# Peptides against a protein of PDB entry 5D63, part 70

Target 1, 292 residues: chain A of PDB entry 5D63
Amino acid sequence: SLRRGIYHIENAGVPSAIDLKDGSSSDGTPIVGWQFTPDTINWHQLWLAEPIPNVADTFTLCNLFSGTYMDLYNGSSEAGTAVNGWQGTAFTTNPHQLWTIKKSSDGTSYKIQNYGSKTFVDLVNGDSSDGAKIAGWTGTWDEGNPHQKWYFNRMSVSSAEAQAAIARNPHIHGTYRGYILDGEYLVLPNATFTQIWKDSGLPGSKWREQIYDCDDFAIAMKAAVGKWGADSWKANGFAIFCGVMLGVNKAGDAAHAYNFTLTKDHADIVFFEPQNGGYLNDIGYDSYMAFY

## One batch from the design tools (peptide; aimed at target 1 W207 C214 V248 H256)

Design b2_p28_1_s1 (made by RFdiffusion4, then SolubleMPNN; from b2_p28_1, 15 letters changed)
Fold by OpenDDE base, seed 2:
Formats: C-alpha cells, sequence, structure tokens
Structure b2_p28_1_s1 (fold): chain B 292 residues (1-292), chain A 28 residues (1-28)
C-alpha cells in the first residue's frame, strides 16, 4: 500500500508531472501535465497523500504549495471531467476529493481512481506539453494505458525512516539520544539547503566565544529552514528536514555542534557544517544527541 | 568573508561542549 507522504507524481508514458497550474489556491484551478526537473523542488508538483482511516487504499491529495486538494469537478463520471485544485480537508468525506491509489498491473506505477465516480486520473492523449489536460476518464485497474499510470516518487521521509538512517550511520555514539520533533519531513536537495543557509546570513556571521559559536550556528540554520518551510508552503502536516547534533570526537577530548540532512536516496545522513556550508560524510565527531 | 575562530578558540569551544556531554552522561 502507498504510504503517507509527499510525492512527485510522474506520468508513466511521458516526462510530465501532475501540476497545479501556477500553484494557485483558487477553487477550480486546473491540474495539468507539466515538465519537471529531476533533483529539484518542483514547487507546484508536490502532493501530500493522506490515507483515510478505515477506507482501504484511499487518500486525499493536498498540493503542498497551494494547500488545496485534488478534486474531480462535480464528481462526474463523464470522460474528460476536469480535475482541479479545490479547498478541502485531509480527512474529508467528499467523494470528489477521495482517491483510491493502488498499483497498476505493471507492479511499478500506480493508478489514481476517484472514490465516487470510479474514473481514473488521465493525462489526456498522453500530451507531454506544458498545461496538458488532466481529467477523469473511464478505465479499469488492469489495463495498461500509460495515460492513467503514474509513478509516485517519494520526496519525504517519516520520522521512523529518519531514525533508521541515523542508526545506520557509523558516526553515532553509543550513548546517543535522539529527539523526534515531527512525523513527516520533506527532504531538500542540497542546493536548496545551501541556498537557505546563504539567505540566513550565516555565511557572514562572526564566530564569537560562547555568545555566537557552533551551537548558535547550528540552531540558526534549523530556524532558517523552519522559517523557509513556513513561508514557502501552505499545506500542513509535514516539516522540512534539518537536524541538529551534538557530537564528541573519537579521542573523547573535543566536542562540536553541527547540522545534518538526508542523502538523496533517504537511506543515509550527511553532515552539514553551518560555519562554512560544507557537506561531509565524516565531520570528525560521533553524535551523542540529535533533534530533528 | 566572516572572521573565523582561532585554533585556541575552537579548542576552548570543544572543551565546553565536552563538559556538556559529561553532564549528559551523568544524567542518564
Amino acid sequence: as target 1 above (292 residues)
Amino acid sequence: SKDRPAPADLEAEGARLLERYEAFLAAQ
């Protein structure tokens, strides 16, 4: 079954993603096919899938940028019915906004069926152009039509997945204590993480003994990421991944405070030095405490 | 570019944080 999380949803036939046009929060905003750039944010193309309790394989899909939900216009079963962004809630009972999402017959892609109409989200004619129509269309779970098959590329991690990534890292002290602050985290590309660091003013901040040293840099970075998240996205129910660590060296005679994020595949962590903006696989310390 | 700490300052910072680590261990 599809896990709760943030997804970039890509057509199985052509290089187009499900895009909320202009990221607009207006009711009735078209959802369209649009080009995307791998390993970037793809602002209008991120969707939070929230599973509905006691309804098998059924979700709401909240656009991360607009905070609105994928909505089949009037719940119509007619082929070509518009799929739009519309105001809603994560656990709505409105069948216009409930989507059953299950594996297609190929075992890799998913199909997205409207719960009420039983029609499927369709990239009309497989059109790869920007702004191509996405609509409800007749179909079956077993047919191989790529217009109705979608790859769900997961852009987030659960707190449990983050915890597991930390546990696998060789630079974790035996006395380690981790504090989980949120449940689901959007994982940023390093380029975006670095840009937030630059925009925070930290590259120009002066190190000063105790009053503004390693812990202040690390906490300031986390605060900057938090603010960036709040300012960038209208959806709720997720955070932006940015961790803080306290570590001790192997000799046990020095310690440091620093940041960390997740690698592209979400399987490992990478350390970030907020004093110089560097990414390191080995920062020279073993973490005894983290919060993220 | 920003001013960077001298080696002696980094050593002092590390020592302070080490004290915090020791306190953490004692509180476990």
Scores: peptide ipSAE 0.279, ipTM 0.768, DockQ to the pose 0.077
OpenDDE base, seeds 1, 3, 4, 5: peptide ipSAE 0.263, 0.260, 0.260, 0.195; ipTM 0.756, 0.757, 0.755, 0.698

Design b2_p28_1_s2 (made by RFdiffusion4, then SolubleMPNN; from b2_p28_1, 20 letters changed)
Fold by OpenDDE base, seed 2:
Structure b2_p28_1_s2 (fold): chain B 292 residues (1-292), chain A 28 residues (1-28)
Amino acid sequence: as target 1 above (292 residues)
Amino acid sequence: MKDLPAPADLEAAGQRLLERFQERLAQE
């Protein structure tokens, strides 16, 4: 079954993603097909899938940017019914905003069925143009129509996945203790992570013994990422991934505080030095504590 | 990009962190 998480939802037939037009929070804002750029944020095209308790394979889909929910207009079963953004809540009982999401017959893509109408989210005519209509359309779970098949590309990690990535890293001390702060994390591209670092003022910050040194830099970076998240997204129920580590060197005579994030494939961590903005596979320290 | 402090400065900056680490080791 589909896990709770943030997804970029791409059509299986054409290079188009499910896009909330202009990222608007207005009720009735069209959801449309739109082009996307790999390895970027794709601001209006990220959706938080929240599983509904005790309703198998059924979710709400919250647009990260607008904080509104995918909504089938009037819950109509008519082919061509508009799919829009609309105000809602994560655990709503409104069938207009409840979506059953299961694997398609190809075993890779998903189909998105409205819980009430039993129609499917359809990229009308497989139109790859920006602004192409997405609508509810008649269909079945087993048919192979690519207009109704969607790849759910996971853009977030659970705390457990992050923990597993840390555990695989060779630069973790035997005394390591990790502290998990949130449940689900949007993982940023390095370019975005670096831009947040630049905008934070840290590149111009002066290192000063004790009063503003490694731990201050590392915490300031985490704070900057947190604020960026709060200022950028209207949806709730997730965090932006940015970890802090405390490490000791091999000789055991020096310690350091630094940041870390996840690699593109989410399988490993990469260390980030907030004092110079560098990414390193080996920062020269073994982490004995992290929080993220 | 900002330059990192010299190794000696880095070691000094991490002194308290190192002390806390050593304290933990003593407890284990």
Scores: peptide ipSAE 0.147, ipTM 0.701, DockQ to the pose 0.084
OpenDDE base, seeds 1, 3, 4, 5: peptide ipSAE 0.016, 0.035, 0.041, 0.019; ipTM 0.540, 0.615, 0.635, 0.556

Design b2_p28_1_s3 (made by RFdiffusion4, then SolubleMPNN; from b2_p28_1, 14 letters changed)
Fold by OpenDDE base, seed 5:
Structure b2_p28_1_s3 (fold): chain B 292 residues (1-292), chain A 28 residues (1-28)
Amino acid sequence: as target 1 above (292 residues)
Amino acid sequence: SHDLPAPADLDAAAEALLERFLAAEAAA
């Protein structure tokens, strides 16, 4: 079963992703195929999949940027029916916005079926051009047509997955206590994380004993990421991953506050020093507390 | 690890953690 999360949805046949045109929040905004750049944000191409309680394998798909939902126009079962962004809610009963998402016959890609019409999200003609039509189209679950097969590249982690990544890290103190602040986290590429750091003013901030030292830098970074998230995305129900840790050195005679994020594969954490913008596998401290 | 507690509990926990950090930093 597909997990709740944020996904970049890529066609199985051509290098095209499901894109909300111009990221517009207007009702009826076309959803189209569009090129993407790996390991980047792909702003208009991120979708929050929210599972519907008590309806097997069925989700709403909220565009992260616009806050609108994938919608089959008039719920029509006619082949070629437009798929658009439209206002909605995560747990709607509107079948135009309910999508059954299950593995295709190849076992790696998914098919996206409209709950009401039973038609499938289709990249029309497998067109790889920017702005290519995405529509509802007749099909079956076992059909191998790549126009209707999609890879769901997960761009987020649950709090449980983040907790597991921390637990695997060797630089965690025996007295460690973690505090989970949110349920689902968009994980940023390091380049984006660094840009937020630069834009925060921290690179020019002066270290001052107690009044603005390691804890202030670390908290300022987390605040900057939080603000960036609020300013960048209209969808709700997720956070941007940026952790704060308090750690003690091996000798037990020094403490430090720092940040951390997740690696690209989401399996591990990497430490971030907000005083210099460095990424480290070993920051020289073992964490006894984190909040994220 | 802990799930986010109610606001009152969170505030108390935050204060306790701050005190621990300050003590550790001062001792360092």
Scores: peptide ipSAE 0.020, ipTM 0.536, DockQ to the pose 0.054
OpenDDE base, seeds 1, 2, 3, 4: peptide ipSAE 0.020, 0.015, 0.020, 0.009; ipTM 0.534, 0.500, 0.536, 0.521

Design b2_p28_1_s4 (made by RFdiffusion4, then SolubleMPNN; from b2_p28_1, 17 letters changed)
Fold by OpenDDE base, seed 4:
Structure b2_p28_1_s4 (fold): chain B 292 residues (1-292), chain A 28 residues (1-28)
Amino acid sequence: as target 1 above (292 residues)
Amino acid sequence: MKDLPAPADLDAAAEALRKRFEEFLAAQ
């Protein structure tokens, strides 16, 4: 079954993603097909899928940017019914905003069925143009129509997945203790992570013995990412991934504080040096403590 | 690269941070 997480939802037939038009929080804002750029944020095209307790394979879909929810207009079963952004809550009982999401017959893509109407989210006519209509449409789970098949590209990790990635890394000290601060994390492209670093002022910050040294840089980076998250997204229930580590060198005579994030495939961590903005697979220290 | 000179100093700082975060997490 689909896991709780943030997804970029891409049509299986054409290079179009589910987009909340202009990222608007207004009720009735059209959800449309729109082009996307791989390995970028795609601001209006990220959706937090929240599983409904005790309702199999059923979710709300919250637009990360607007904080509004995917909504089938009036819950109508008519083909061509508008799918819009609308105010809601993660665990709503409103069937207009409840979506059963299960794998399609191809075993890779998903279909998105409205819980109430039993119609499916459809990229009308498979139109790849920006602003193409997305609507509820009649269908069945076993149909191969690519207009109703969607790839769910997971853009986030759970705390457990992050923990697993850390555990696989060879630069973890035997005394390592990790402290998980959140449950789900949007993983940023390095370019975005770097931009946050630049905008934080850290590139211009001067290292000063004890008063502003490695720990200050690392914590400042995490604070900058946190602020960026708060300022950028209206949805709740997730964080932006940016870890802080404390590590000791192999000789055991030096210690360092640094950041880390996840690789693109979310399987590994990569270290980030907030003093110079560098990404490293080996920062020269083994982490004995992390919080993220 | 500028680091803390002694693990003990960082360990102390780490422990302080650990305590604060554990308290924070426990309060959640």
Scores: peptide ipSAE 0.026, ipTM 0.549, DockQ to the pose 0.414
OpenDDE base, seeds 1, 2, 3, 5: peptide ipSAE 0.007, 0.016, 0.014, 0.019; ipTM 0.477, 0.515, 0.501, 0.514

Design b2_p28_2 (made by RFdiffusion4)
Pose (drawn by RFdiffusion4):
Structure b2_p28_2 (pose): chain A 292 residues (1-292), chain P 28 residues (1-28)
Amino acid sequence: as target 1 above (292 residues)
Amino acid sequence: STAALRALADAHMNAKLAAGATVSGPVS
């Protein structure tokens, strides 16, 4: 089963993503195929998949930017029916906004079926052009037609996954305790994590004993990332990944506060120095506390 | 919420300082 999370959904035949046109919140805004840039935030192309209780392999798909939902127009089973963004809720009983998502016959890509109509999300004619129509279409679960096959590229981690990445890190103090704050996190590319640090004003902040020292920098970065999350996205039910760690050096005589993020493959953590914007695999300290 | 997290960080930091550690200086 597809896990709850945030996905960039890519057509298996051509490198077009499912894109809510112009990120518009208007009811009826077309969902189309569009090109994308890897290792960036694709602002109109991120979808929060919320599992439906007791309805196997069925979800709502909420555009992260607009807060609106993937909706099969009037639930029609006619091939060519429009797939648009529409107002809705995470656990709606409106079948126009319910999607059964299971693996295709290639075992890697998925097919997306409307719960009400039993038709599939289809990149019409396999068109790779920006703005190509995506519609509901007749189809089967097992066929190889790439127009109806989609890679769900996971862009978020659960709290359990973040905890696992931290536990595998070699720079964790024996007394380490972690404090988990949310359940699902959008993992940022370093390019975006750095842009938030720049926009926070921290690059210009001076170190001052106690009144603006390492703990102040780290907490400020975390707060800046939290503000960015709420100000940038309209969908609810997730958080942005940015951790704070306290650590101690090998000699046991100096301590430091700093931030951390995750690697692209989501398996490991990488340390971030908020005083200078650097990313480090070894910051010189072993973490004895973290909150994220 | 930020104040509570700061208090949490201070509590953990102060315990190390009380054990003889110092806060690191500025990072270049």

Design b2_p28_2_s1 (made by RFdiffusion4, then SolubleMPNN; from b2_p28_2, 17 letters changed)
Fold by OpenDDE base, seed 2:
Parts: C-alpha cells; sequence; structure tokens
Structure b2_p28_2_s1 (fold): chain B 292 residues (1-292), chain A 28 residues (1-28)
C-alpha cells in the first residue's frame, strides 16, 4: 500500500512528471506532463497523498505549491476527460477528487484510478513534451500501458523514519531524547538547504559569547527553514525537515548546538553547522537532545 | 558552547545512560 507522503510522480514510459500548470490555484487549472530536474525542488510537481480512512488504497492528491487537489472534470468516465487542479479538502467525499492508487502489474510503478469513474490517469499518447495532456482514460489494472503507469518518488519522511535515521547514527549519546514536532517532513536537497541558510543572514552573523552563540545560530536556521516553508507552499499537513541538536563531546566537558538534515536516500542524517554552512558526517559531538 | 543547558540536564542524562534508555517525545 502507498504510504502517506509527498511524491514526485513520474511517468514510467517517458521522462515526464505530473505538473500543475504554472502552479496556479485556480479551479480548472490543467494538470500536464512536464520535464523535471532530478535532485531539485520541482515546485509544481509535488503532491501530498492523503489516505482516506476506511477506504482501501484511496487518496486525495494535493498539489504542494497551489494547495489544490487533483480533480477529474465532472467525474466523467469518457476517455480524454481533463484532469485539473481544483479546490478541495484532504478527506473529501467528492469522488472527482478520490484516487485509488495501487501497484501496476510490473510491481514497481503505480496506476492512479479515479474512484468514481474507474478511469485511469493517462499521459495522453505518452507525449514527453512540456504541457502534454493528462486525462482520464479507460484501462485495467493489469495492462502494461506505460501511459498509465507512474513511479511515486517519495520526497518526504514520516517522523518514524526520521527517528530511525537518527537512531542508527553513531554520534548519538546513550541518553538521547528526541522530540518530534510534526508527522511528515519534506526533505530538501542540500543546495536548497544551503540557499535558505544564505538568505537567512546567518553567513554574516557574528558569534558573540552567550548572547549570540551556537544555540542562537541553530535556532535561527530552523526558524529560517520554517519561514521558507510557510512562504513557499500553500498545502498544509506537512513540515520542512530541519533539526536542532544539542551534543556533548567525548570528554563530556563541552557542548554544542547544531542542525541536521537527512541524506538523499533518507536513511541517514548529516550534520549542518549553521556558523559556517558546512555539512559533516562527524561534527565532534554526540547528541543528547534533538527536536525536529 | 551551551554548557549551561548540559549542566542543567546532567543528572537526568547520567541516570538515563545508566539504564540504557533512549526517549522520544511527540509534540503536536
Amino acid sequence: as target 1 above (292 residues)
Amino acid sequence: MIEEIRAKLQAELDKLLAAGAKMSGEVK
């Protein structure tokens, strides 16, 4: 079963992703195929999949940027029916916005079926051009047609996954206490994380004893990421991953505050020093506390 | 350095280390 999370949804046949055109929040905005750049934030191409309670394998798909939902126009079962962005809610009962998402016959890709019409999200003619039509189309679950097969590249982690990544890191103190602030986190590429750091003013901030030292830098970075998230995305129900840690050195006579994020594969954490913008696998401290 | 924070929590941390416990709290 597909997990709740944020996904980049890529066609199985051509290098095209499901894109909300111009990221517009207007009702009826076309959802189209569009090129993407790996390992970057593809702003109009991120979708929050929210599972519907007590309805097997059924989700709403909220565009992260616009805050609108994937919608089959008039719920029509006619082949070629437009798929658009439309206002909605995460737990709607509107079958135009309910999507059954299950593995295709190849066991790797998914098919996206409208709950009401039973038609499938289709990249029409497998067109790889920017702006290519995505529509509801007739099909079956067992067909191998790549026009209706999609890879769900997970761009977020649950709090449990983040916790697990922390737990397997060798630089965690035996007395570690973690505090989870949210349930689902968009994980940023390091380049984006660094850009937020640069834009925060921290690179020009002066270290001053007690009044603006390590804890101030670390908290300022987290605040900057939080603000960036709020200013960048209209969808709700997720956070941007940026952790704060308190650590102690091996001798136990020095402590430091720093940040951390997740690696690309989401399996490990990497430490971030907000005083210089550096990423480190070993920051020289073992964490006894984190919040994220 | 944040030795003030570490010092404040030291007694609890020592106890937890002895017990081999790692704790996780959830804030919503």
Scores: peptide ipSAE 0.022, ipTM 0.484, DockQ to the pose 0.058
OpenDDE base, seeds 1, 3, 4, 5: peptide ipSAE 0.019, 0.021, 0.021, 0.020; ipTM 0.481, 0.457, 0.451, 0.463; seed 5 fails the geometry check

Design b2_p28_2_s2 (made by RFdiffusion4, then SolubleMPNN; from b2_p28_2, 12 letters changed)
Fold by OpenDDE base, seed 5:
Structure b2_p28_2_s2 (fold): chain B 292 residues (1-292), chain A 28 residues (1-28)
Amino acid sequence: as target 1 above (292 residues)
Amino acid sequence: MIEEIRAQMDAALNALLAAGAKMSGPVS
């Protein structure tokens, strides 16, 4: 089954993603097909899938940017019914905003069925143009129509997945203790992570013994990422991944504070030095404590 | 879950404070 998380949802037939037009939070804002850029933040095209308790394979889909939910207009079963953004809640009982999401017959893509109408999210005519209509349309689970098949590219990790990635890293001290601060984390591309670092003022910050040293840099980066998240997204129920670590060197006679993020495949961590903006596979310290 | 997260946050803060004696110098 599809896991709770943030997804970029791409059509299986053409290079088009499910996009909330202009990222508007207004009720009735069209959801449309739109081009996307790989390995970037596609601002209007990220969706938080929240599983409905005790309803198999059924979710709400919250647009990360607007905080509104995917909504089948009037819950109509007519082919061509508009799919829009609309105000809602993660655990709504409104069938207009409940979507059953399961694997298609090809075993790779998903189909998105409205819980009430039993129609499917359809990229009308497979149109790859920006602004192409997305609508509810008649279909079946076993049908191979690419207009109704979608790839769910996971853009986030659970706290458990982050924990597992840390555990696989060789630069973790035997006394390591990690503290999980959130449940789900949007993982940023390094370019975005670096831009937040630049905008924070840290590149121009002066190291000062004790009063503003390694721990202050690392915590300032964490705070900057947190603020960026709060300022950028209207949806709730997730955080932006940015960890803080304390580590000890191999000799055991020096300690350091630094940051870390996840690799593109979410399988491992990469260390980030907030004093110079560098990404390192080995920062020269083994972590004995982290919070993220 | 919320209570657990809060507990972990408090523990993380305490651990950070306890580990206050960092010995690394400036990184160029």
Scores: peptide ipSAE 0.142, ipTM 0.596, DockQ to the pose 0.319
OpenDDE base, seeds 1, 2, 3, 4: peptide ipSAE 0.140, 0.139, 0.137, 0.137; ipTM 0.607, 0.642, 0.605, 0.605

Design b2_p28_2_s3 (made by RFdiffusion4, then SolubleMPNN; from b2_p28_2, 14 letters changed)
Fold by OpenDDE base, seed 3:
Structure b2_p28_2_s3 (fold): chain B 292 residues (1-292), chain A 28 residues (1-28)
Amino acid sequence: as target 1 above (292 residues)
Amino acid sequence: SLAEIRAMMQEALDALLAQGAKMSGPVS
């Protein structure tokens, strides 16, 4: 079954993603097909899928940017019914905003069925143009129509997945203790992570013994990422991934504080040096403590 | 046991720190 998480939802037939038009928080804002750029933050095209307890394979879909929810207009079962953004809550009982999401017949893509109407989210006519209509449409789970098949590209990790990635890294000290701060983390592309670093002022910050040294840089980076998240997204229930580590060198005569993020495939961590903005597979220290 | 190994490693680290391990200097 689909896990709780943040997804970029891409049509199986054409290079189009489910997009909340202009990222608007207004009720009734059209959800449309729109082009996307791989390995970037597609601002209006990220959706937090929240599973509904005790309702199999059923979710709300919150637009990360607007904080509004995917909504079938009037819950109508009529083919061509508009799918819009609308105010809501993660655990709503409103069937207009409840979506059953299961694998399609191809075993890779998903279909998105409205819980109430039993119609499916449809890229009308498979139109690949920006602003193409997305609507509720009649269908079946076994139908092969790519207009109603969607790839769910996971853009986030759970705390457990992050923990597993850390555990696989060879630069973890035997005394390592990790502290998990949140449950779900949006993983940023390095380009975005770097931009946050630049905007934080850290590149111009002066290292000073004890008063502003490695730990200050590392914590400042985490704070900057946290602020960026708060300022950028209206949805709740997730964090932006940015870890802090304390490590000791092989000689055991020096400790360091640094950051880390996840690789593109979310399977591994990569270290980030907040003093120079570098990404490293080996930062020269073995972590004995992390929080993220 | 794994717990014993971890304890030994922690003791070793503590000893190293007591011997004068410091936080790192500036990174260029």
Scores: peptide ipSAE 0.158, ipTM 0.596, DockQ to the pose 0.312
OpenDDE base, seeds 1, 2, 4, 5: peptide ipSAE 0.130, 0.135, 0.144, 0.156; ipTM 0.637, 0.611, 0.623, 0.594

Design b2_p28_2_s4 (made by RFdiffusion4, then SolubleMPNN; from b2_p28_2, 15 letters changed)
Fold by OpenDDE base, seed 3:
Structure b2_p28_2_s4 (fold): chain B 292 residues (1-292), chain A 28 residues (1-28)
Amino acid sequence: as target 1 above (292 residues)
Amino acid sequence: SLEEIRAKMREGLDALLAAGARMSGPVA
């Protein structure tokens, strides 16, 4: 079954993603097909899927940017019914905003069925153009129509997945203690992570003994990422991944504070040095403490 | 034993902290 998480939802037939037009928070804003750029933040095309307790395979879909929810207009079962952004809540009982999401017949893509109407989210005519209509349409779970098949590219990790990635890393000290701060984390591309670093002012910050040294840099980076998240997204219920580590060198005579993020496949961590903006597989320290 | 190794590692870190070891210098 689909897990809670943030997804980029891409059509199985054409290179188009489910896009909230202009990222608008207004009720009735059209959800449309739109082109996307792989390995980037597609701002209007990220959706938080929240599973509904005790309702099998059923979710709300919250647009990260607008904080509004995918909504079938009037819950109508008529083919061609508009799918829009609309205000809502993660655990709503409104069937207009409840979506049953299960694997399609191809075993890779998903279909998105409105819980109430039993119609499916459809890229009308498979139109790959920007702004193409997405609507509720009649269909079946077994149908092979690519207009109604969607890849769910997971853009986030759970705290458990992050913990597992850390546990697999060889640069963890035997005394390691990790502290999880949130439940779900949007994982940023390195380019975005670096841009946040640049915008934070850290590249111009002067290292000063004790008063502004490695721990200050590492905490400042995490704070910058947190602020970026708060300023960029209207949805709640997730964080932006940016960890802080304390590590000790092999000789055991020096300690360091640094950051880390996850690799593209979310399976491993990569270290980030906030003093110079470098990404490293080996930062020269073994972590004895982390929080993220 | 594994437990002995872990104990030694913990002791080493504790000693470092007890000695008031400072964090690293500037990174180029």
Scores: peptide ipSAE 0.169, ipTM 0.660, DockQ to the pose 0.246
OpenDDE base, seeds 1, 2, 4, 5: peptide ipSAE 0.166, 0.118, 0.139, 0.137; ipTM 0.674, 0.649, 0.610, 0.645

Design b2_p28_3 (made by RFdiffusion4)
Pose (drawn by RFdiffusion4):
Structure b2_p28_3 (pose): chain A 292 residues (1-292), chain P 28 residues (1-28)
Amino acid sequence: as target 1 above (292 residues)
Amino acid sequence: AHAKAISTAAERAAWETEVWEKYNAATS
């Protein structure tokens, strides 16, 4: 089963993503194929998949930017029916906004079926051009047609996954305790994590004993990332990944506060120095506390 | 980068409390 999370959904035949046109919140805004840039935030192309209780392999798909839902127009089973963004709720009983998502016959990509109509999300004619129509279409679960096959590229981690990445890190103090604050996190590319640090004003902040020292920089960065999350996205039910760690050096005589993020493959953590914007695999300290 | 001169477990626990107080103030 596809896990709850945030996905960039890429057509298996051509490198077009499912894109809510112009990120518009208007009801009826077309969902289309569009090119994308890897290792960036693709602002109109991120979808939060919320599992439906007791309805196997079925989800709502909420555009992260607009807060609106993937909706098969009037639930029609006619091939060519429009797939648009529409107002809705995470656990709606409206079948126009319910999607059964299972692996295709290639075992890697998925097919997306409307729960009401039993038709599939289809990149019409396999068109790779920006703005190509995506529609509901007749189809089968097992066929190889790439127009109806989609890679769900995971862009978020559960708290259990973040905890696992931290636990595998070699720079964790024996007394380490972690404090988990949310359940699902959008993992940022370093380019975006850095842009938030720049926009927070921290690059210009001076170190001052106790009144603006390492703990102040680290907390400020976490707060800046949290503000960025709420100000940038309209969908609810996730958080942005940015951790704070306290650590101690090998000699046991100096301590430091700093931030951390995740690698692209989501398996490992990388430390971030908020005083200077650097990313480090070894910051010189072993973490004895973290909150994220 | 600058850091704090903290060596004992008691000093680290006190500082952890301080960090939580600052964090709660920043998020309120």

Design b2_p28_3_s1 (made by RFdiffusion4, then SolubleMPNN; from b2_p28_3, 20 letters changed)
Fold by OpenDDE base, seed 4:
Structure b2_p28_3_s1 (fold): chain B 292 residues (1-292), chain A 28 residues (1-28)
Amino acid sequence: as target 1 above (292 residues)
Amino acid sequence: MKDWKISTQEELDAYAQRLFEKMAKVES
């Protein structure tokens, strides 16, 4: 089953992603096919899939940028029915906004079926051009039509997954205590993470004994990421991953505060030094406390 | 656990240098 999370949804046939046109929050905004750049944010192309309790394999899809939901216009079963962004709620009962998402017959891609109409999200004619129509279209679960097959690339991690990544890291102190602040985290590319760091003013901040030292830098970075998230996305129910750690050196006579994020594959953590913007696999400390 | 932190600019500079060296090794 598809897990709750943020996904970049890519067509199985052509290099096109499901895109909310211009990221607009207006009701009726077209959802279209659009090119994407790997390992970037792809602002208008991120979707939070929220599973509906007690309805198997059924989700709402909230556009991260606009905060609106994927909506089949009038719930019509006619081929070519518009799929748009529309205001909604995560746990709506409106079948226009309920999508059954299950593996296609190829076992790797997914099909997205409207719960009510039983039609499928279709990249019309497999058109790879920017702005290509995405519509509800007749189909079956067993069909191999790539116009209706989508790869769901997970762009987020659950708190449990983050916890697991931390647990696998060799630079965790035996006394480690982690504190989970949120449930789902968008994991940023390092380039974006670094840009937030740059924009925060931290590169120009002066280290001062006690009054503005390692912990202040680390917390300032987390605050900057939090603000960036709040300013960038209209959807709720997720956070931007940026952890804070307190660590002790191997000798046990020095401590440091620093940040961390997740690797691209979400399997590991990488340490981030907010005082210089560096990413390290080994920061020289073992974490005894983290919050993220 | 004790409250130990880098408390001097000199220590910070040394730490930074070590970090740079580590980064260089990782990148190499």
Scores: peptide ipSAE 0.014, ipTM 0.460, DockQ to the pose 0.078
OpenDDE base, seeds 1, 2, 3, 5: peptide ipSAE 0.008, 0.006, 0.013, 0.014; ipTM 0.308, 0.274, 0.463, 0.459; seed 2 fails the geometry check

